Peptides against a protein of PDB entry 6MBK. Designs and how they scored, part 108

Target 1, 240 residues: chain A of PDB entry 6MBK
Amino acid sequence: GFEMVNFKEEGFGLRATRDIKAEELFLWVPRKLLMTVESAKNSVLGPLYSQDRILQAMGNIALAFHLLCERASPNSFWQPYIQTLPSEYDTPLYFEEDEVRYLQSTQAIHDVFSQYKNTARQYAYFYKVIQTHPHANKLPLKDSFTYEDYRWAVSSVMTRQNQIPTEDGSRVTLALIPLWDMCNHTNGLITTGYNLEDDRCECVALQDFRAGEQIYIFYGTRSNAEFVIHSGFFFDNNSH

## One batch from the design tools (peptide; made by RFdiffusion4, then SolubleMPNN)

Design b2_p12_4_s2 (from b2_p12_4, 4 letters changed)
Fold by OpenDDE base, seed 2:
Structure b2_p12_4_s2 (fold): chain B 240 residues (1-240), chain A 12 residues (1-12)
Amino acid sequence: as target 1 above (240 residues)
Amino acid sequence: SAMGQPRLIPVL
């Protein structure tokens, strides 16, 4: 067992409610609970997705719009998950002028400017699509689509998207994994996999956790530079 | 939590 807890420095995380042993399957998330490109296609976004080449080509943008549509839907199944997401991020899209000026002395500045420019272009494109496309009229964001909304959704997806198999295992798709993505990062090995037989994401414990301890997972091999650009944080103990 | 690039979740 585990519970969601708001940790002062790390934000939301998972805390063990009992002793958990290393390699114990402590957490699993069935496909039906995931926010996927497929769930986006099956939502109110589906008609627009079927007509927009960018949504079709860029699964991360499809997830961003899915997230915005579900956030704007009071009866969304994912409301409890969406409410646990940060309202703001420490990613380059949220950098203040002084933070950008500091980064001008680093190699990261080009990636920061590229990400900002690309996101602004995408927003301008989709603002026009939402205002003019017939299939956008049913979207709950039709009359309330701001850059701040888009920036938040893109940042949420950028910091939380995963590649999982399709139901038949023949292809890879993109997913947000509720509850599992609340685990904060530590050094170690990848302990998460997808069980196709049970159609669920499975996570085994990286180490022993005692009752009351925070449960950490390893996000994969990333440099601190990649964490800054893609995750908005430094990991001091990162060995990569 | 905040996470980097899309993570491949391997098939078990």
Scores: peptide ipSAE 0.244, ipTM 0.811, DockQ to the pose 0.467; fails the geometry check
Fold by OpenDDE base, seed 4:
Structure b2_p12_4_s2 (fold): chain B 240 residues (1-240), chain A 12 residues (1-12)
Amino acid sequence: as target 1 above (240 residues)
Amino acid sequence: SAMGQPRLIPVL
């Protein structure tokens, strides 16, 4: 039905290999393929997660560390997905000094500075944790944990994290959705849902796509302000 | 595609 293609201006996207009709279920991703807080807990990160309150409270940070651990693991199941991720992002954490200076004239500057401060504080905290915590000794990033690594992981999660139901449907958790997040954005309606019975993300076509056309999805309306404000800090209320 | 907020994936 589709193939992954590198589009020159948009990076990786999905291209239809046949005609796809509007509302056709063309893509589904089972839970087992998702990078979730639960998969982070069940990974090499699990022992550290079980003892670090920040990882437990902040599912986005747990995903960022999960992404870093899996990237550093040559046998990771998610290597094919991770290799499709950008090496850098058009996010505030990558803004040059002149871009930040330009933003000083905008309302976004306070949120940008907050993001910088928070990310720097988190990095400094976790650098110490990785160097000193007994359970961090087994992490593949122990001897190579740079700010650039952390910036990349946080930006990856910030730009790609999704809220999905837990397996029992009782709560919401965070997930990266491989393959699906390769779809580039267009204006429209949300055409992705989670099927709890089949335990999978399901995506129906927003419109008719012909063979050879790029498949776009609607990610929802996001303001530039929302992009800055909600950069990563979802406290998982699962602290209870 | 990389846009900076968690997307709610509704239950079907």
Scores: peptide ipSAE 0.254, ipTM 0.817, DockQ to the pose 0.432
Fold by OpenDDE base, seed 5:
Structure b2_p12_4_s2 (fold): chain B 240 residues (1-240), chain A 12 residues (1-12)
Amino acid sequence: as target 1 above (240 residues)
Amino acid sequence: SAMGQPRLIPVL
């Protein structure tokens, strides 16, 4: 098995409680436990989703609003997961003026400014929607929707969203994957897949892990620029 | 992980 542990430098991660062998299926997460665009449609957000073209077109924004609605709901099924999420991120949306000035010397600055501009525009749009749309009256965030809320939700989704198949396998959708997304990154191969027969995410061990060792997974090939933009960090051991 | 990334999870 494994346990969730707060590692001082890496934040929350998974630690092996027994020896785990390479390629062992040690972790799976059924669809019903995922935060998906479909679960957003089936939530209190559903009526607004059905009427808002941006929510319909941008699954990541639908997930961000789903995350905000569930965070604001004391009885949400996902409260235990949401409480494990960082309160703040090292992503560009949280950069201080000096960090942005440092990035001006890099090629990433244009993407950072684009992200800032897009996020601000989205917030302004949805602030108006939440204030004026009849279906927004049911949202637990109706009377409390700040830029900080939106920045947090967008950053949470940006750093944790995954593409998974729909139930029928006909399309891809976006999901946050509780428990699994707690694994920290190392170099290696993709060891996570979606099993449609069992309707679950499945993760096999990248290597042997002994009892007491942190369990790492490979997030996929990313440039340092992509790490900054999408994850807010440079990976020193990035082989790509 | 505090620093996740968007991932493609292949169908198995």
Scores: peptide ipSAE 0.086, ipTM 0.776, DockQ to the pose 0.411
Fold by OpenDDE base, seed 3:
Structure b2_p12_4_s2 (fold): chain B 240 residues (1-240), chain A 12 residues (1-12)
Amino acid sequence: as target 1 above (240 residues)
Amino acid sequence: SAMGQPRLIPVL
């Protein structure tokens, strides 16, 4: 077993409530609990999705709008999950002028500016869509869609999105994985997979964890530049 | 909890 805990330096994470052995299946998340492009299509966003080429082409934007619609919906199934998400991020979309100036000395600056410009252009496009498109009239965000809302949703998706199989395993789709994404990162091996027979995401323990220890997972190998661009930090022990 | 680009979750 495990519990969600706020760790002082790392924020929210999972703590073991019993001894967990290496390779033990300690966590699984059924597809029905995931926020996916498919759940976005099946939500109040579905009619707009079916008529907007950008939502159709860019699953990450579809997830961002799905998050915004569900956040604005008091009865959303995902409210408990959404409340665990940060209200702000240390990602480049939140950088102050001095932080941007610091990055000018790095190769990441071009990607940061590209991300910022793209996000601003997307917001301007979708602001117009939400104001003018007939299927946007029933969206809970219609009368409250700010750049700050969009920045938050995009950053939430950017930092948490995963690629999972479709139900039939024929394609890959995008998903947010509640509870699982609370695990903080450590170096190691990927210990998360998707079980198509049981239609669930499964996570086995990377190592032995004792009761009271934080449970870490390995998110995969990333460059420090990718960490800066997508998570706003450098990883000191990014070995590969 | 926050981590970069999309993570591929492999099929088991």
Scores: peptide ipSAE 0.420, ipTM 0.854, DockQ to the pose 0.482

Design b2_p12_4_s3 (from b2_p12_4 with D5A A6P)
Fold by OpenDDE base, seed 2:
Structure b2_p12_4_s3 (fold): chain B 240 residues (1-240), chain A 12 residues (1-12)
Amino acid sequence: as target 1 above (240 residues)
Amino acid sequence: SALGAPRVIPVL
């Protein structure tokens, strides 16, 4: 038992509604609820996906466009999830001039500039694709596709994408995991796995949580540099 | 909540 709560300074997170014990399976998300490359291919984006080499080669970009298409679709199944996403991020793509100036003294500056440049190039490419490609006519993005939209979607995917097995377990695909990704981060061990028999993502509790406590998960072992670049986080107690 | 670039979810 948990509920989504808007925590001060942390944004949305999950709060326990009952006592949860360590290692208890408290949260699972069936594949059908995930936003995946496969769900993107099966959506209104599918025809364009089948014709665009970049969408096919870069699953993260496919997810970004899937997210934008679903956001622009009032009847999207994922509207409740999308509405919980931040409107802006603390990732490098949102850095102001003063933040970039601060980074000029760090090793991260080259990666930040590279990310800016790549994202801008991708936007310019896909703007042209959306304006000219026949299969883009059905997209709700056709008449409204700004750099801000693209930056948001790319940042959303960059900060939330996961690698999960395909249904048959033979390959890996990319997914956004609704509800699960609302858990805020803490130091610990990986407590999330994919159950192929039940075709669901499963999360067990990292520790005991009492009713009313926020439920945290461990996002994985990464350097602070990787967190800054990919998540916008600086974690003082990070192992790296 | 923001996760770092792609988290590998292991198969159980």
Scores: peptide ipSAE 0.520, ipTM 0.873, DockQ to the pose 0.470; fails the geometry check
Fold by OpenDDE base, seed 5:
Structure b2_p12_4_s3 (fold): chain B 240 residues (1-240), chain A 12 residues (1-12)
Amino acid sequence: as target 1 above (240 residues)
Amino acid sequence: SALGAPRVIPVL
């Protein structure tokens, strides 16, 4: 029903290969295809995860390291997904001096500085962990872990992370949702949910799409300030 | 596309 296309201005997106009706279930992603905190625990990162309190406490950081480990693994199941991710982001962690100066006129500046400082501190911490911890020896990051690597991974997770239920539905966890997150954003209503019975993310069409049209979804309501902090842009049609 | 803070995917 759809195909991956590289659109000129929007990068990778999904294009309908047939007519899709509003509310039609056109896309689903089983849990086994997700990059989750649980898949991080079950990966080469697992031994280190089990010993590091920050990885255990901060699922977003666990996902960032999971993403880095899988990126560095030629045989990773997620290579096709990872290759679709931007190599750089327009997020505040990538801002040049002039862009930061512009932000001084906005309420976001303090949060941007906080994010930058926190990211730098996290990198310094984990650099030491990777260099000294016994369970880090088998990580593909052992000999190459730069701030640029960490910034990329953190930015990837920051822009793409989702809260989903655990398999038993008793708790929530964090996940990257391959294929689904290729849909570009438009204003509308949430059309994605998690089906616990079938253990999959399900996405229904926001509107009718004709064959050849790009498929858009609504990622959720956020303030423009939150978009600046988390995605580096303002959304003109945002209600906040 | 890559957007913002953790998105909550509701349970169906």
Scores: peptide ipSAE 0.538, ipTM 0.866, DockQ to the pose 0.473
Fold by OpenDDE base, seed 3:
Structure b2_p12_4_s3 (fold): chain B 240 residues (1-240), chain A 12 residues (1-12)
Amino acid sequence: as target 1 above (240 residues)
Amino acid sequence: SALGAPRVIPVL
């Protein structure tokens, strides 16, 4: 038992509606609810994916385009999830000139500039693809594909993508995990795994949570530089 | 909600 709540200072998170014990399986998300590279291939994007080498090689870009196509589709199954995503991010792709100038004194500046350059080049490439490729005519993006759209989608994927097994467990794929990705972070141990038998993501409680408390999970070890690049902030207590 | 990615979800 949990509910989505907008917490002051932390934004959206999950709150316990009952007492949850440590190691209790409180949250699971079946594969059919995930946005994956496979669901992208099975969507309106599929024909273009099958013919574009960059989409095939870069699963994160495939997810970004999948997210954009679904956002532009009023009847998309993922509309309720997409509506929970930020409209803008505090990631480097959204930094103003003064914020970039501040980073010039840090080692992160080279990675930030690389990200800007790569994102701009990718946008220019895919703009041309969307305008000229026959299979792009069926995409809801055909007449409305801006850099702001691409920046948003890339940032959404960058902040939320996960590596999960394929259905047969033989390979790794990329996924957005609705509902689960609403949990905010705390220091601890990884308590999320993929159950191949039931074909679902499973999350057990890191600690005891009382009814009314926010449920936190541990996202894993990150450097402060990685937090800036991928999440737009420094984490003070990154002791793990 | 928006911490660094990709996160590796291990097989159980």
Scores: peptide ipSAE 0.523, ipTM 0.874, DockQ to the pose 0.455
Fold by OpenDDE base, seed 1:
Order: sequence, then C-alpha cells, then structure tokens
Structure b2_p12_4_s3 (fold): chain B 240 residues (1-240), chain A 12 residues (1-12)
Amino acid sequence: as target 1 above (240 residues)
Amino acid sequence: SALGAPRVIPVL
C-alpha cells in the first residue's frame, strides 16, 4: 500500500504504491512497535527509571532516554526507525543567534529561552546521574552522553511524541509511532486514532491518493507559536 | 516528518 521515500526538502515520507481511497485504513501500528514510556520501563533504562523521579514524572524525558539507549544499541529493534530520524532539527534548540534574534519580535521568545534553559539544566542533571547512579552502569550511553545527544533526543521526542491510551484504556501515555510519523503534514482533519480492541494506532486516508503520490496526514491544529516551539517553523495555513 | 507534539491520538 505504501513505501518510505526520501522526498526533497520534506525528508522521508510515505508514498502510495496503489490507489488509496479517502477514509481507507491504509496504515496501522501495533502497540508492540511503538516506543512508549512502558517500553522504556521495560528496557535497559528500567532500573534507572524506577529510581529517578524526573524520568518518572516526565514521560517525554523518559522517551528521550529510551531513544538514546536504543540508538546506542546496535541490535535494537527500533534501529530501522531511528536511522530514519533527522540527525538535526530546525527546533529552537538548534537555533543560531540570528534565528533567536528574529524570534525576539515574536511571542515565542520567552518559551524558546525557557526551553534552552530547561534543556541545559536537564542535561546537566542527567549527565551527573549517568556518571554516578548505580543503575546507569548498564546503559549503553554510559560512556558517551553529550549535550548534542540529549538535544537530539529531546528534539526528536518534542517533534514526534504522541499521547495514546494505555493498554487498558484507563490512562494516557506517551509514544513515538514508527512508520506513521513518516507521513508529512498537510492541512485537513485528524485521521488517526487508537483502536484499543486491536491494540494499534490506526490511520485512515485524509483524501484519495493515487499510486505514486505522497501520503500526507494532518498533525492537528497548532498555532504558529506552537509550531515554532515544537517544530521550528511557521505554517501559513494555521487557523491561529 | 516532524511537527508540533504531543499529538493526542483519540481512542476509536
């Protein structure tokens, strides 16, 4: 039904290999393929997670460390997914001086500065944790944990994290959704949901796609400020 | 693709 393709300027995306009709369920991702807070807890990170209040309180950071641990693990199940992630991002954590100066004219500047400060503080905290905590010795990143690593992981999670239900549907958790998050964005309606009965994320086609066309999804309504904070760019067709 | 998150994936 689809294939991953590297599109110029857009990076990796999904291309239809056959005609797909609007509202057709063309893509689904079972829970077992997701990178979740639960999979982080069940990984080599689990012992440290169980002892660190920040990892426990901040699922996005747990996912960031999960991503780093899996990236550093040659035999990780998620290596194929991780290798498709951008090596750098246009998010504020990567902004140069001129970009930050430009943002001084926007409402996002305070949030950008806060993000910088928070990320730096988190890195400093976790660097110490990784160096000193007994349960960190088993982490594949033990001897290699740079700010660039952390910035990348945080940015990866910030741009790609999703809230999904827990298996029993009683709570929500955070997840990266491999394959699905390869779909580039277009304006429209949300066409992705979580099927608890089949325990999978499901995506239906926003429109008809012909064979050979790129498949786009709508990520949801965001303000330009939110796009700057989360994605580093403005979207002209935003409703806000 | 990378765009604003977290996204809320609704229960079907």
Scores: peptide ipSAE 0.523, ipTM 0.876, DockQ to the pose 0.446

Design b2_p12_4_s4 (from b2_p12_4, 4 letters changed)
Fold by OpenDDE base, seed 2:
Structure b2_p12_4_s4 (fold): chain B 240 residues (1-240), chain A 12 residues (1-12)
Amino acid sequence: as target 1 above (240 residues)
Amino acid sequence: SAMGEPRLIPVL
């Protein structure tokens, strides 16, 4: 048992409601609850996806548009999840001029500029697509697609996207994993996997957690430089 | 891409 809690310094996280033992399967998320490239194709975005080569080639952009369409849909199944997402991020796309100037002395500056440039180009492309493509007329974002919307969706996907198996296990696809991605990060071992038999993402506890403690997971090995570029933060205890 | 690499969730 766990509950979602808004922690003062860390934002939303999961808190144990009972004692959880190390290696206990405490959290699982069935495929039907995931936001995937497949769910994007099966949504109001599907007709446009089938006609746009960039959406087809770049599953992360497909997820970003899926996220925007669902956010703009009052009856979306994912509204409870979307409401837990940050409204802004500490990613390079949100850096102020002074933060960018500070980074000019670091190796990260080239990647920051690359992200800005690529995101701006993608926005300009898709703004035109949304305004002119016949299959975009049914999108709830048709008349309200701003750079701020796109920046938010791109940053949400960039920080939260996962590779999971397809239902038949023959390929990989991209997914956002609701509830699971509310766990804040700590150093340790990967304790999350995909169970194809039950068609669900499964997470076992990294350590013992007592009732009332925050539940942390390890999202994978990255350098601090990669964390800044990918997740917008440094992890002080990151040994990688 | 402007987006970082996705996390790999291994098959169990």
Scores: peptide ipSAE 0.541, ipTM 0.878, DockQ to the pose 0.856
Fold by OpenDDE base, seed 4:
Structure b2_p12_4_s4 (fold): chain B 240 residues (1-240), chain A 12 residues (1-12)
Amino acid sequence: as target 1 above (240 residues)
Amino acid sequence: SAMGEPRLIPVL
């Protein structure tokens, strides 16, 4: 029904290989393929996670470290997914001084500065943890944990993290959704849900797509400021 | 969140 394609301006996306009708279930991703807080706990990160209060309290940081550990692991199940991720992002953490100066005229500046401060503090904290904690000794990033690594992982999670139900549906957890998050964003309605019976994310087509067309999805309503801060892009025609 | 808000994937 679809294929992964590298589009010149948009990076990796999904292209229809046949005609897809509106509301057709064209894509599903089982829980076992997701990068979740639970998969982080069950990974090489698990021993450190069990002893670090910040990792336990902040699922997004747990996902960031999960990404870094899996990226550094050549036999990781998620290598095919990780290789599709951008090497850099247009998120505030990558802004040059002039871009930050420009943002001083916007309402986003306080959130940008907060993000910078928080990310720097987190990096400094975890750098010490990785260097000193006994359970960090087995992490593949022990001898190579740079700010650039952390910035990348944080930006990856920031742009791609989703809230999904736990397996029993009793709570929510955080997940990266491989393959699905390769769809580029457009305006519309949310057409993705979680099927608890089949334990999978399901995506139905927002509109008709012809064979050879890029498949777009709507990730959710966000302000342009939220897109800049959290999605790494600006959507000029966002009516919200 | 300092790392942005997660997208809600609703239960079907």
Scores: peptide ipSAE 0.529, ipTM 0.875, DockQ to the pose 0.922
Fold by OpenDDE base, seed 1:
Structure b2_p12_4_s4 (fold): chain B 240 residues (1-240), chain A 12 residues (1-12)
Amino acid sequence: as target 1 above (240 residues)
Amino acid sequence: SAMGEPRLIPVL
């Protein structure tokens, strides 16, 4: 029903290969294809994760390291996904001196500086961990872990991370959702949910798309979780 | 909105 296309201005996106109707389930991603905190625990990172308090406490950092480990692994299942990720981001961690100087007149500067300081501290901490921790010796990034690597991974996670249910639905975990996050953003309603019965992310079409059209989704305002729910996840209860 | 917060994928 769709194909990945590199759009000149928008980068990678999804294009319809047939007509897709509004509310049609056109895309689903099973849990096994997601990059999650659980998949990080089950990876080469697992032994270090089990011993590092920060990785355990901060799922976003666990995902960032998972992403770096998989990127450094030529045979990683997620290589096709990783290769579609931007090499740079428009996040504060990539702001140039002039952009930062411009922001000095705004309240945002404090958040930018906080993010820079936190990221730098995290990098310094994990650089030492990777160099000294016994369980870091098998990490594919051990001999090549730069600030640029860390900045990229953190920014990748920051821009793409999602909260999804655990398998039993009792808790939430963090996930990157391959293929789905290739959809470019448009204004509208959230049309993505997690089906616990089938253990997959499901995306229904926001509108009719004709064959050859780019498929857009609404990622929501990353504001209040309540706004996400109230902004009308019109999941038609396909009452199974 | 805090930059970088996870998106909530609602349970269906």
Scores: peptide ipSAE 0.537, ipTM 0.874, DockQ to the pose 0.488
Fold by OpenDDE base, seed 5:
Structure b2_p12_4_s4 (fold): chain B 240 residues (1-240), chain A 12 residues (1-12)
Amino acid sequence: as target 1 above (240 residues)
Amino acid sequence: SAMGEPRLIPVL
């Protein structure tokens, strides 16, 4: 098996409690444990979702609001997961003035400014929606919806969102994958897939791990610029 | 850029 551990430099990760062999199915997460656009639609957010075109069109925003609603709900099923999420991120939305100035010399600056502008516009829009829409009265965030809340939720989704099949496999949807997304990243091959028969995400070991070793996975090929934008880190040894 | 693009979890 594995255990959740807070590693000093990497934050939360998974540590092997026994020897795990390469290609061993060591981790699976059933759909019912995922935070999805569908679970957002079936939550307290559902009535607002059904009436708001932006929530309907932008699954990532639906997930962000789902995170905020569940975070504000003491009895949320996802509280244990949400409590493992960073309170702040190293993503561009958290950059200080000097970090933004540094990025002005990079190709990423246009994407950063676009992200700032889009996030601010979305917040302003949804602030008004939350204040005025009848279905927003049921949301636990009704009286507390700050830019910091929205920035956090957007950053959480941006760093952790996945595209998975719908239950019937006919379409794709967006999901956060609890437990699985605690694995820190390393170079390698994709070892995660969705098993439609068992309706679960499945992860096989990238390599042999001994008892006591941290379990790493490969989240996919991204440019260093994409890592900075999506994950808030620069990956020096990105071999892809 | 893939800014904001979700990770694809392939169907098995």
Scores: peptide ipSAE 0.533, ipTM 0.870, DockQ to the pose 0.709; fails the geometry check

